Peptides against a protein of PDB entry 4N3Y. Designs and how they scored, part 74

Target 1, 83 residues: chain A of PDB entry 4N3Y
Amino acid sequence: ETRDQVKKLQLMLRQANDQLEKTMKDKQELEDFIKQSSEDSSHQISALVLRAQASEILLEELQQGLSQAKRDVQEQMAVLMQS

## One batch from the design tools (peptide; made by RFdiffusion4, then SolubleMPNN)

Design b2_p20_8_s4 (from b2_p20_8, 12 letters changed)
Fold by OpenDDE base, seed 4:
Structure b2_p20_8_s4 (fold): chain B 83 residues (1-83), chain C 83 residues (1-83), chain A 20 residues (1-20)
Amino acid sequence: as target 1 above (83 residues)
Amino acid sequence: as target 1 above (83 residues)
Amino acid sequence: SSVMQPLDELEQQLQALQAL
């Protein structure tokens, strides 16, 4: 009887241990996935931010150019009207 | 001559304005993409974190169960050896 | 690993006991 009980407990212990190992593995895989996903997203966002910044610089340059061009046209128009 | 110059400048101004509008649109699209990507990643990571937390709880429960089972088995073994 | 090692040892002890 006692021997049978020990055998039963041994089996239960093994089963529990197997489940523990499985869960530990699953948890680790989830943590690794979270880490990798976060890093990948961070890098992607950084790249996109750089592109956005480049576009912003171009926008500023274009705005300045347009303002100058507008002034130049207006000046030429004034000369034309005075002639 | 002056009239021709004004016409030329008007064309250049229009071209520059078109480029400005295009760049503005592109910049906005990049910003929208960054925002959406960040939100999507955040939600995905949150879901994975919840799963990892659930696994951690299970691990703790299993560890406690295994510790108890170990004690029970050892107690039964002691009884067996004493019999 | 730290949790599994004691369990493995216990299983080994149980197996030895069963062999008696």
Scores: peptide ipSAE 0.041, ipTM 0.457, DockQ to the pose 0.008; fails the geometry check
Fold by OpenDDE base, seed 1:
Structure b2_p20_8_s4 (fold): chain B 83 residues (1-83), chain C 83 residues (1-83), chain A 20 residues (1-20)
Amino acid sequence: as target 1 above (83 residues)
Amino acid sequence: as target 1 above (83 residues)
Amino acid sequence: SSVMQPLDELEQQLQALQAL
């Protein structure tokens, strides 16, 4: 019966529309999550790069200090041996 | 006394060396963390992109199905009205 | 390790000197 067929198709159409709306929402959430994740990762990596650079500067200062201390110790050892 | 000065400088040198080793370790850990974080983020983003693409394909299929179902309902309604 | 090696050698020399 044609009327029954129309009712069946209306139900199928509503179900398909509901699924479409759900899928549209899911897609948008994924896009938003990708964007946010990328931004968060970028910020975190940038902060870590800055910290690594600070550590590099400190390393260079410490190496210079160690080299100077080594020279000072060697000089004092020479004085001690001359006494 | 020169001997006391040498002992003091030895202590300072050891302390500086300990700090240097610590800083070297910290720097390496930061570099490793940056690398790992970047790789993990890249993998996660890639997976999410694939999921988003799958959602897009499904959306297109659902839209096509909805359009066809709408046409079918309209056709059946026309038949019903002609009876 | 390349930076630490010269320092370790110096520490050994100082230790030997202190033993005199």
Scores: peptide ipSAE 0.038, ipTM 0.454, DockQ to the pose 0.008; fails the geometry check
Fold by OpenDDE base, seed 5:
Structure b2_p20_8_s4 (fold): chain B 83 residues (1-83), chain C 83 residues (1-83), chain A 20 residues (1-20)
Amino acid sequence: as target 1 above (83 residues)
Amino acid sequence: as target 1 above (83 residues)
Amino acid sequence: SSVMQPLDELEQQLQALQAL
């Protein structure tokens, strides 16, 4: 009966619509997760880069201090050897 | 006494060297962490992108199915209305 | 939403036909 066929197709259409809606939601959640994850990672990496830069500055200061101290020791050694 | 001064400077040099070594290690650990974190994030994001693409394909298939089902229903409705 | 609208309209039409 044609009415039964129409009802069957109507059910199939509703099922397909439900599947589509679910998949659309799942896709959107994935996209939102990707976006948020990317932003969080970017911020965290940026913070770590800043910390690394601070350590770099400290390293440079220490290296300069070491070079100066080495020179000072060498100078005093020269004085001692002349004595 | 000059010898005492040399010994003092030698100690200061050792202390500075220890500080430098520690800071170099800390910096290296930070750089390694940044690298690893970036790689992990990149891989995770790539995996999520692939999943999103799979969902996109499914969505397209569902949309095509819905369009066909709609046409089929409309055709059957036309038959029913002619009856 | 744009994809769903035509389906909703079709469902309404089918319901109307079933009421006849």
Scores: peptide ipSAE 0.038, ipTM 0.454, DockQ to the pose 0.008
Fold by OpenDDE base, seed 2:
Structure b2_p20_8_s4 (fold): chain B 83 residues (1-83), chain C 83 residues (1-83), chain A 20 residues (1-20)
Amino acid sequence: as target 1 above (83 residues)
Amino acid sequence: as target 1 above (83 residues)
Amino acid sequence: SSVMQPLDELEQQLQALQAL
């Protein structure tokens, strides 16, 4: 029965179409997730890099302060030895 | 009192050194965290990209199947019209 | 969607043919 064959093929076509639509949706969701995840990670890492840079600045200031303090102590020690 | 001044400066120097050591540790921990976080994110994104590629392959197969199904249905329709 | 539209049209044509 040709008519029955057409109906069967029509059903198969609809099923295939539904599967295609589902797969397309799943793929798009995956791509969106990848994009969002990468953006979030990028922003987080950027923030952490800025914090690390702030620590670097503080370290340089502390090192400079320590060097000066060392010199000051040495000078006072010299005065003490001479007194 | 010069001696007392020296003692005070020595204390200040020790405190500054302790602060420097702490800050250096904190900076290193931040850098380690950044490195680990970026590696984890990279691996996760790579896995998701592979999944997206698998979906792409499936979509191409489904599209090919749908194209064939369409042709088959059209052929059966032609037979039906001629009968 | 470039695949979906032709399929929908084909389904409609099949339904019309079956209604004859």
Scores: peptide ipSAE 0.039, ipTM 0.456, DockQ to the pose 0.008

## One batch from the design tools (peptide; made by RFdiffusion4, then SolubleMPNN)

Design b2_p21_3_s1 (from b2_p21_3, 13 letters changed)
Fold by OpenDDE base, seed 1:
Structure b2_p21_3_s1 (fold): chain B 83 residues (1-83), chain C 83 residues (1-83), chain A 21 residues (1-21)
Amino acid sequence: as target 1 above (83 residues)
Amino acid sequence: as target 1 above (83 residues)
Amino acid sequence: SSIEAIFQQLQQQLEEARALL
């Protein structure tokens, strides 16, 4: 019966629309997650890069200090040889 | 006594060098971690992008199906009017 | 001694470097 068929199709249409809207929401949530994940990773990497740079500066200072200490020891040895 | 001082300083210098080398190793490991973390994040984001694209394709198909369903309902209503 | 003080300073700096990692 045509009337019943129309009603059935209307219901199916509503159900399909609901599924579409749900999928649209899920897609949006996924995109938001991608964006957030990317931002978080970017910030984390930037922080780690800064830490690495700080350690590099410190290492350079320590190397310089160590070189000076070596020179100081050598100077003391020279004094010892003179005695 | 100068001789004893020199020996002490030599030992300290060796210890300082050992610590420096350890720090250099730690720095390298940190840099490697940064690189790996960046690569992992990149791959993860790429996978998520692909998932988003797949959902977009599905959404387009659902939209098309919904439009067709709407047309079918309208056609059935037209038949109903003719009866 | 002054040299020991310098060494201690270097050790402190090394520890700080490790803390950055």
Scores: peptide ipSAE 0.110, ipTM 0.463, DockQ to the pose 0.097; fails the geometry check
Fold by OpenDDE base, seed 2:
Structure b2_p21_3_s1 (fold): chain B 83 residues (1-83), chain C 83 residues (1-83), chain A 21 residues (1-21)
Amino acid sequence: as target 1 above (83 residues)
Amino acid sequence: as target 1 above (83 residues)
Amino acid sequence: SSIEAIFQQLQQQLEEARALL
């Protein structure tokens, strides 16, 4: 009976629509998660890079200090040997 | 006394070197951490992107199915109205 | 969404068709 067929198709259509809505939501949630995760990672890595750069500056300063200290010791040792 | 001065400077030099070694190690550890973190994030995000793409395919299939179902219902409705 | 709107429209049309019988 045609009427029954129409009712059946209506049910199928409703079910398909429900699945579609669910899938659309799931996709959107995944996209949002990826976006958030990427932003969080970017911020974290950037912060760590800055920290590493600060350590680099300290390293360079220490190396310079060490070189200067070496020169100072050599100078004093020369004085000692000459006295 | 010059000898005492030299000994003092030697101590300072050793201490500076120790600090330098520590700083170099710390910097390297930070770089390694950043590298590892970046790789982990990259893999995770890539996996999620693929998952989202799979959802996109499903969404398109569902949309096509819904459109077809709509057409089928309309056809049956037309038959119903004409009978 | 456009799909939801079309869906609702279709449902309304079906209800109208049923009412005619």
Scores: peptide ipSAE 0.034, ipTM 0.449, DockQ to the pose 0.008; fails the geometry check
Fold by OpenDDE base, seed 4:
Structure b2_p21_3_s1 (fold): chain B 83 residues (1-83), chain C 83 residues (1-83), chain A 21 residues (1-21)
Amino acid sequence: as target 1 above (83 residues)
Amino acid sequence: as target 1 above (83 residues)
Amino acid sequence: SSIEAIFQQLQQQLEEARALL
């Protein structure tokens, strides 16, 4: 009878609502995860870029020092050959 | 004497070169790491975006189903009240 | 630098991904 039919439909409605709420929650969690992950990655990459830049500075300094040392050696060799 | 000075400078030059090579290697490894990390992150984010989109589609379908079920219940209640 | 370019590219990609949500 119609009463039984209504009760069945009400149950189905409740079930559908439960699924909807669950899916909404899951979607929200996914969005939060994506956001957090992207932020974390951004920070990590930023830090690594800074480290790379520091290494570049060090390389430049070492290259300069090496060039100077080479010049100094050459100069001293010249002195040695003159004496 | 100058010979000893030259030898000392040559040693310093070799040491500087060794440090330079080490630093160059470290920098290269860092660059490779950053590149790989960024690519991996990009792929992960892309996959998650697709999953989010799939969830959105599911949500829309559930919402539609819920709305229909609600209408069906209301219709049957009307029938019940009429009888 | 190349590394900075990679970083900028990643930031742009992440921003685009966020916009799709």
Scores: peptide ipSAE 0.026, ipTM 0.436, DockQ to the pose 0.029
Fold by OpenDDE base, seed 3:
Structure b2_p21_3_s1 (fold): chain B 83 residues (1-83), chain C 83 residues (1-83), chain A 21 residues (1-21)
Amino acid sequence: as target 1 above (83 residues)
Amino acid sequence: as target 1 above (83 residues)
Amino acid sequence: SSIEAIFQQLQQQLEEARALL
C-alpha cells in the first residue's frame, strides 16, 4: 500500500541523511588531521635539521682541534727526544 | 716539564677523539631519524588523503541518493493525495 | 655523497689518532 511505501521511503531518507552527516564530519576530521599532521612533521623535521647542522659545525671544530692536537703532541714528542 | 705537557696533550687528544666519535654518531642518528620521520609522515599523509578521497566520493553518492529520495517521497505523497 | 666523504675522512682521522695514542 502507498502509505506503507511512503513510510519506508521516509525512513530511508532519514538513514541517508544521517549517513551523509556522519560522512561529512568524518571527511572534515580527516582533512584537519592531515593538515595538523603535516604541520607537526614539518616543524619536527626543521628542528632536527637545525640540530644536525649544529652537530656538523661541532664536528668541524672538533676535527680541527684533533688535527691541531695531533700536531702538538708530535711536536712535544720531538722536543722531548731532543732534550 | 715537557713530559707532563705531553701527557696533558695526550689526554686532551683522547677527550677530543671521544667527543668527535660521539658527535659523529649523534649526527648520523639525527639524519636517520629525519629520513625515517619524513618517510613515515609521507606514507601516513598519503593514506589519509586516500581515505579523504574515498569519503568525498561517498559523500557525492549520498548527496545524489538523498536528492533522489527526496524527490521519490514527494512523488509518492502526490500519488497518495491523488488517490 | 659529500657528507659520506666527510664521515669517511673523519673515520680515517680517528683511526690515525688511535694509532698515535
Scores: peptide ipSAE 0.066, ipTM 0.442, DockQ to the pose 0.013; fails the geometry check

Design b2_p21_3_s4 (from b2_p21_3, 13 letters changed)
Fold by OpenDDE base, seed 1:
Structure b2_p21_3_s4 (fold): chain B 83 residues (1-83), chain C 83 residues (1-83), chain A 21 residues (1-21)
Amino acid sequence: as target 1 above (83 residues)
Amino acid sequence: as target 1 above (83 residues)
Amino acid sequence: SSIEQIFQQLQQRLEEARKLL
C-alpha cells in the first residue's frame, strides 16, 4: 500500500508541476503583453492627442484668417469705391 | 525507505500546490490589470474622437462662413463695378 | 481678383484642415 501511495504521489506531483509550469508561462506571456500593449497604447494615444491639438490650432488660425480676410476685403472695396 | 519517500513527496506536493496557487493569483491580477487598462485606453480614445468631432463641427461652420462671405463680397463687387 | 485669391487661399486652408480630421 505504501508503494502504491508513492506511485500516486509521484503522479500528483508531476501533474502539479506541469500545471505550475504552464501557469508560469501564461503569467510571463501576460507580463510581456502588458509591456508591449502599454507602449503601443501610449504611442497611439499620444499621436491622437497631437493630431487633435494640431487640428484645433489650425481651426483657430482659420477663424482668424476669415476675420482678417473680411476686414481686408472691406478695405479693398473702399479703395475700389474711391477709384 | 518507502515511508520516508512518502513524507518527502507529500512535502514537495504541498510546496508545488502553494506555488501554483500563488502563481494563479498573480496571473489573475495581471488579467484584471489588462482588462482595466484596456477600458481606460478605450475611454481616452473615445474622448479624443469626440474632440475630433467637435473640430469637424467648427470646420463646417467656418466653411459656411467662408462661402457666405464670398457670395456677399461677389455681390457687392458686382454692384460697385456696375456703378 | 485679389479678393478672390484671398478666399481661394482660405478655402485651400480649409481643405488642408479636413485632412487632419
Scores: peptide ipSAE 0.171, ipTM 0.709, DockQ to the pose 0.871
Fold by OpenDDE base, seed 2:
Structure b2_p21_3_s4 (fold): chain B 83 residues (1-83), chain C 83 residues (1-83), chain A 21 residues (1-21)
Amino acid sequence: as target 1 above (83 residues)
Amino acid sequence: as target 1 above (83 residues)
Amino acid sequence: SSIEQIFQQLQQRLEEARKLL
């Protein structure tokens, strides 16, 4: 009968709305997570990139410094020999 | 009357289910996005790790070069003193 | 000596670089 049908539909509607609310909440949490994760990851990766790049440049300079030091040492030894 | 109430509840249920389906789809897309983003971030971090390792290797080579240069200089000075 | 100073300075720079890695 229709009265029983109404009660069943009301229950189904309540269940659907409860699931909808839960799913909407989950969706919102995922959106918030994505936003926060994106900001954190972007910041960390950028920092690591800059650090890596700076280190590489510094190492290149050190390599040049070593080469120059070798030359300078040889020159100094020559000076010492002449003394 | 109950018959009209049934029709209204059926409509409301259809609407709720439609929104639920849409929200579930959106949630799934966000989960897929998070998965993909995580993989991309992992890939970037792995690349940065390799880059850092390359720099570390270079630094060790430079250190070895410096140590060798010191030894070479000491040997040369010894030879000079023997001359 | 001047030679020792050259190597000492270079070693110091290497140590500073190591801190960045």
Scores: peptide ipSAE 0.173, ipTM 0.710, DockQ to the pose 0.896
Fold by OpenDDE base, seed 4:
Structure b2_p21_3_s4 (fold): chain B 83 residues (1-83), chain C 83 residues (1-83), chain A 21 residues (1-21)
Amino acid sequence: as target 1 above (83 residues)
Amino acid sequence: as target 1 above (83 residues)
Amino acid sequence: SSIEQIFQQLQQRLEEARKLL
């Protein structure tokens, strides 16, 4: 009968809405995760960039040191040869 | 009337299920996006980490090499001066 | 000289290191 059909449909509707609510919640959690993950990745990349920059500075300092050492050695050798 | 109520509930159920289907599709797309993004980010960050580590190792080797070269030069100069 | 070779080799290594940055 129609009365029983109404009751069945009401149950089905409740179940559908419950599932919809759950799925919407899950979707929101995924969106939040994407946002957080993007921020974390950006942070990690920035940190790695800073690390690379520090390495570059150190390389430049080493290059300068090497060049200076080379000049010093050459000068010292010249002095020794002239003595 | 119960018959009219049935028709209304049937419409509501169809609408709920349509929305559920759409939401489920959206959720799946987000999951797929997360998977792909995670793989891409992981690859990129890993590559950057390895490159940075390689640079740091080489920098350390160069530092040691430079220091050792300086010591070696000084020793050679000392020998020359003592000869 | 051997001294010059030492520095030349180190210079080359430094240049190689720069390529990693």
Scores: peptide ipSAE 0.163, ipTM 0.707, DockQ to the pose 0.840
Fold by OpenDDE base, seed 3:
Structure b2_p21_3_s4 (fold): chain B 83 residues (1-83), chain C 83 residues (1-83), chain A 21 residues (1-21)
Amino acid sequence: as target 1 above (83 residues)
Amino acid sequence: as target 1 above (83 residues)
Amino acid sequence: SSIEQIFQQLQQRLEEARKLL
């Protein structure tokens, strides 16, 4: 009876340890995935932010160009009207 | 001897099961975190992508418009100078 | 003038684009 109990418990313990090992491995894989995914997302977001910033700069340049063009036109018109 | 072995194995089994339960809980938390984080990141990235694309299109239109306006002005000035 | 209208239209478009930044 007791001997049979020992055998049963030894088997159960082996099974529990096997499951624990499997679960620990799965957990580690999830942690690694989270780390990698976070890095990838951060990179992608950073790239998008840079693109937005570049667009802002371009808009400002376009506005300046427009203003300059307007001034140039006005100046030329004035000269022509005085001739 | 055998009785002592039974007691020891029972304790070890309880400990293993406790560790397994803890690890399983941790794994579940990681899975939940991944799910939530993925949804949040996807939403944010999608919004940024759409915004960037729209900005790019409009900026290109503005560039073309500015260039065209410049050409049109030059043409009109040429006509005035020749009159 | 027609020239002024061109610039005014462009300015309006610039302001619209700014809203997307």
Scores: peptide ipSAE 0.160, ipTM 0.704, DockQ to the pose 0.819; fails the geometry check

Design b2_p21_4_s1 (from b2_p21_4, 13 letters changed)
Fold by OpenDDE base, seed 2:
Structure b2_p21_4_s1 (fold): chain B 83 residues (1-83), chain C 83 residues (1-83), chain A 21 residues (1-21)
Amino acid sequence: as target 1 above (83 residues)
Amino acid sequence: as target 1 above (83 residues)
Amino acid sequence: SSIEQIFQQLQQQLEQLASLL
């Protein structure tokens, strides 16, 4: 019966619309997730870069200290040998 | 005693050098981790962006189809009412 | 997807209805 068919089509149309709305929401959530993930990653990497830079400074200081210590040991050895 | 002092300093120097070497390795590992993390994140985000774009296309098609279906239902209803 | 299936079914039924009228 034609009337029943129309009613069925209207129901299906509503169902399709509901699913469309859901999909639109899911898409928006995905986009938000991408944005958030990118921001989080950027912040984390930036923090790690800063830590690496701090380590570089430490290494340079340690290298200088080590060189100085080596000179000090050599000097003390020279004094010992001359005593 | 001076000799003992020199020996002590030499030991300390070796210890410092060992620590320096360890720290250098740790720094390198950190840099490698940063690089790897950045690459992984970039790839993942790119994939998600592509998926979002695909969803956008789908949504547009569904919206157009839904609009057409609505018009079709309305037309069928009009035909029914005129019969 | 579910929505695609619904859409396809809807289109099919619309076509059937149109052919009957």
Scores: peptide ipSAE 0.042, ipTM 0.459, DockQ to the pose 0.008
Fold by OpenDDE base, seed 4:
Structure b2_p21_4_s1 (fold): chain B 83 residues (1-83), chain C 83 residues (1-83), chain A 21 residues (1-21)
Amino acid sequence: as target 1 above (83 residues)
Amino acid sequence: as target 1 above (83 residues)
Amino acid sequence: SSIEQIFQQLQQQLEQLASLL
């Protein structure tokens, strides 16, 4: 009868609401994960970029020094040949 | 004498060049890692965003269904009270 | 670093060599 039908519908409604709540929670967790992952990646990449830049500076300095050293050696060789 | 000194300097220059080459390799590997990591993160985040969007659609549908179900239950309760 | 040390030693020796010439 109608009373029993209403009770059944109420139960179904409660179940549906529980599922909705669960889905909402899952969605929120996903959004939080996306945000956190993005921030972590951004920070990591930034740090690595800075390391790369430091390496670049070192490389340039080393190249300059090596070039000068090579020239100096060549000059000394020339002196040696002239003596 | 000068000749031996020059030979020593040439050796040191070679050693320095070898270290430079190693550093260049390390830098290149770091740059490659940054690029790959960035691309991977971008793809992963995009995929997760799509999942979130799908979840949003589901949530909206469930909310609509729940609202209708609630109205139906209330209507049946009214009928029950009138009988 | 080892690289910097090599470079510094090289420069020092170059200077010494130059002073002898």
Scores: peptide ipSAE 0.045, ipTM 0.450, DockQ to the pose 0.008; fails the geometry check
Fold by OpenDDE base, seed 5:
Structure b2_p21_4_s1 (fold): chain B 83 residues (1-83), chain C 83 residues (1-83), chain A 21 residues (1-21)
Amino acid sequence: as target 1 above (83 residues)
Amino acid sequence: as target 1 above (83 residues)
Amino acid sequence: SSIEQIFQQLQQQLEQLASLL
């Protein structure tokens, strides 16, 4: 019966449209998530890199100080032994 | 007193060395964290990209199906109206 | 969006036809 066939197809079309709409939404959300995640990761990594660089500077300062202190101690030791 | 000065500097040197060691450790941990975080992010993003691609394929299929269904319904409608 | 519009139009036509039968 043609009428029944039309109704059946009408239902199927409605279902297909619903699924299309849903899938489009899901895709968009996924893309947005990817973008946001990437941005967040980039920011976090950048911050950590800067922190690492600061740490490197501190290390260099400490090493210099340590070397100087060592020299000072050695000099004092020499003076003491000669006294 | 030279002896006292030496002892003081010896202590300071020890403290500086301890701080150096600690800072070196902290730096290494930070670098490891950055690396791990980057790898994790990369993997996650890759997975999500693949999922998005799958969604795109599905969307294309749905669109094709919808178009066909529309044609079928229109044809049936025409038949019905001519009956 | 174009597909959605087509769907809506078709649905309307089908409903009108159904009411006549």
Scores: peptide ipSAE 0.041, ipTM 0.469, DockQ to the pose 0.008
Fold by OpenDDE base, seed 1:
Order: C-alpha cells, then sequence, then structure tokens
Structure b2_p21_4_s1 (fold): chain B 83 residues (1-83), chain C 83 residues (1-83), chain A 21 residues (1-21)
C-alpha cells in the first residue's frame, strides 16, 4: 500500500520533471527567437532606411536638374523671342 | 534650329519629371514599408514576450510542485522505513 | 506638389510658345 503510493509519487515526479524541462526549453527558444527576430528586423529596417536616403538624394538631384532645365528652356524662349 | 533645341529641352523636362515622380513614389513606398514593418515586428515581439512570461510562470509553478512532490515522497519513504 | 505645378506651368508656356512658331 505505502509502497504503491511511493511508486505513484515517483511517477508523478518524473512526469513533472519532464514537463519542467520541456517548459524550460520552450521558454528559451522563445527568448532566442525574440532576440533573433529583433536583430533581423533592425537590420532590415536599417537597409531600407539607407535605400530611402539614396532615393532622397536622387530626388534632390533630379529636382535641381529639372530646375536648371526649366531655366534653360526659358532662356531659349527669350532668345527665340528676340530673333 | 532654336526650335529644335526647345523641343529637345521639352522632352528632357518631361523625362526628368517622370523620373522625379517615380522616385518620389518609390521613396514614399519605402518609408511606408519601414513603418509597417516596424509596427508588425514590435507587435509580434510583444506577443512573444507575453508567451515567454506565461511559460515562466508555468515553470515556477512546476518547480514548486516538483519540490513539494519530492517532499511528499521523502515523507512516504520515512513512513515506509518506520513500518 | 510644388514641382509638379512648376512643371505644368512650364509645359503650358512651352505649348504657347510652340503655337506662335
Amino acid sequence: as target 1 above (83 residues)
Amino acid sequence: as target 1 above (83 residues)
Amino acid sequence: SSIEQIFQQLQQQLEQLASLL
């Protein structure tokens, strides 16, 4: 009787330990995933920011070129009207 | 001659404008993507953190249960030896 | 945008000029 109870408790202990170990593993995996995901996202965002900045530079250059072209056209128009 | 030059400049202006508009659109899309990606990642990470915390609570409960079970087994063993 | 407006104005001016030629 008592022996049976001890065996029952031993089984329960083993089961509890197994669940404990599983939960510990799961928690660690989640923490690792969080870390990795954060790093990956950070790097991706940084890369995209760089691309956006490059586009901004190009945009500014195009705007300047467009402005100059406008001036050139206006100058040509003036010449044309003076002819 | 001058007329041809003006027409050439008109074409150049149109082309430049097209490129400008395209670049503006691309830049905006990238910025929007960055924002959305950041928000999505943040929310995902928060959810995962909550899961990790839940696992931690479960872990603590299991540890306490395991400790108690161990004590119970030891008590039963003592009874067994006293019989 | 401001640039788009400038472009449109320029285009109109060029078209007017072209009509005079």
Scores: peptide ipSAE 0.040, ipTM 0.448, DockQ to the pose 0.008; fails the geometry check

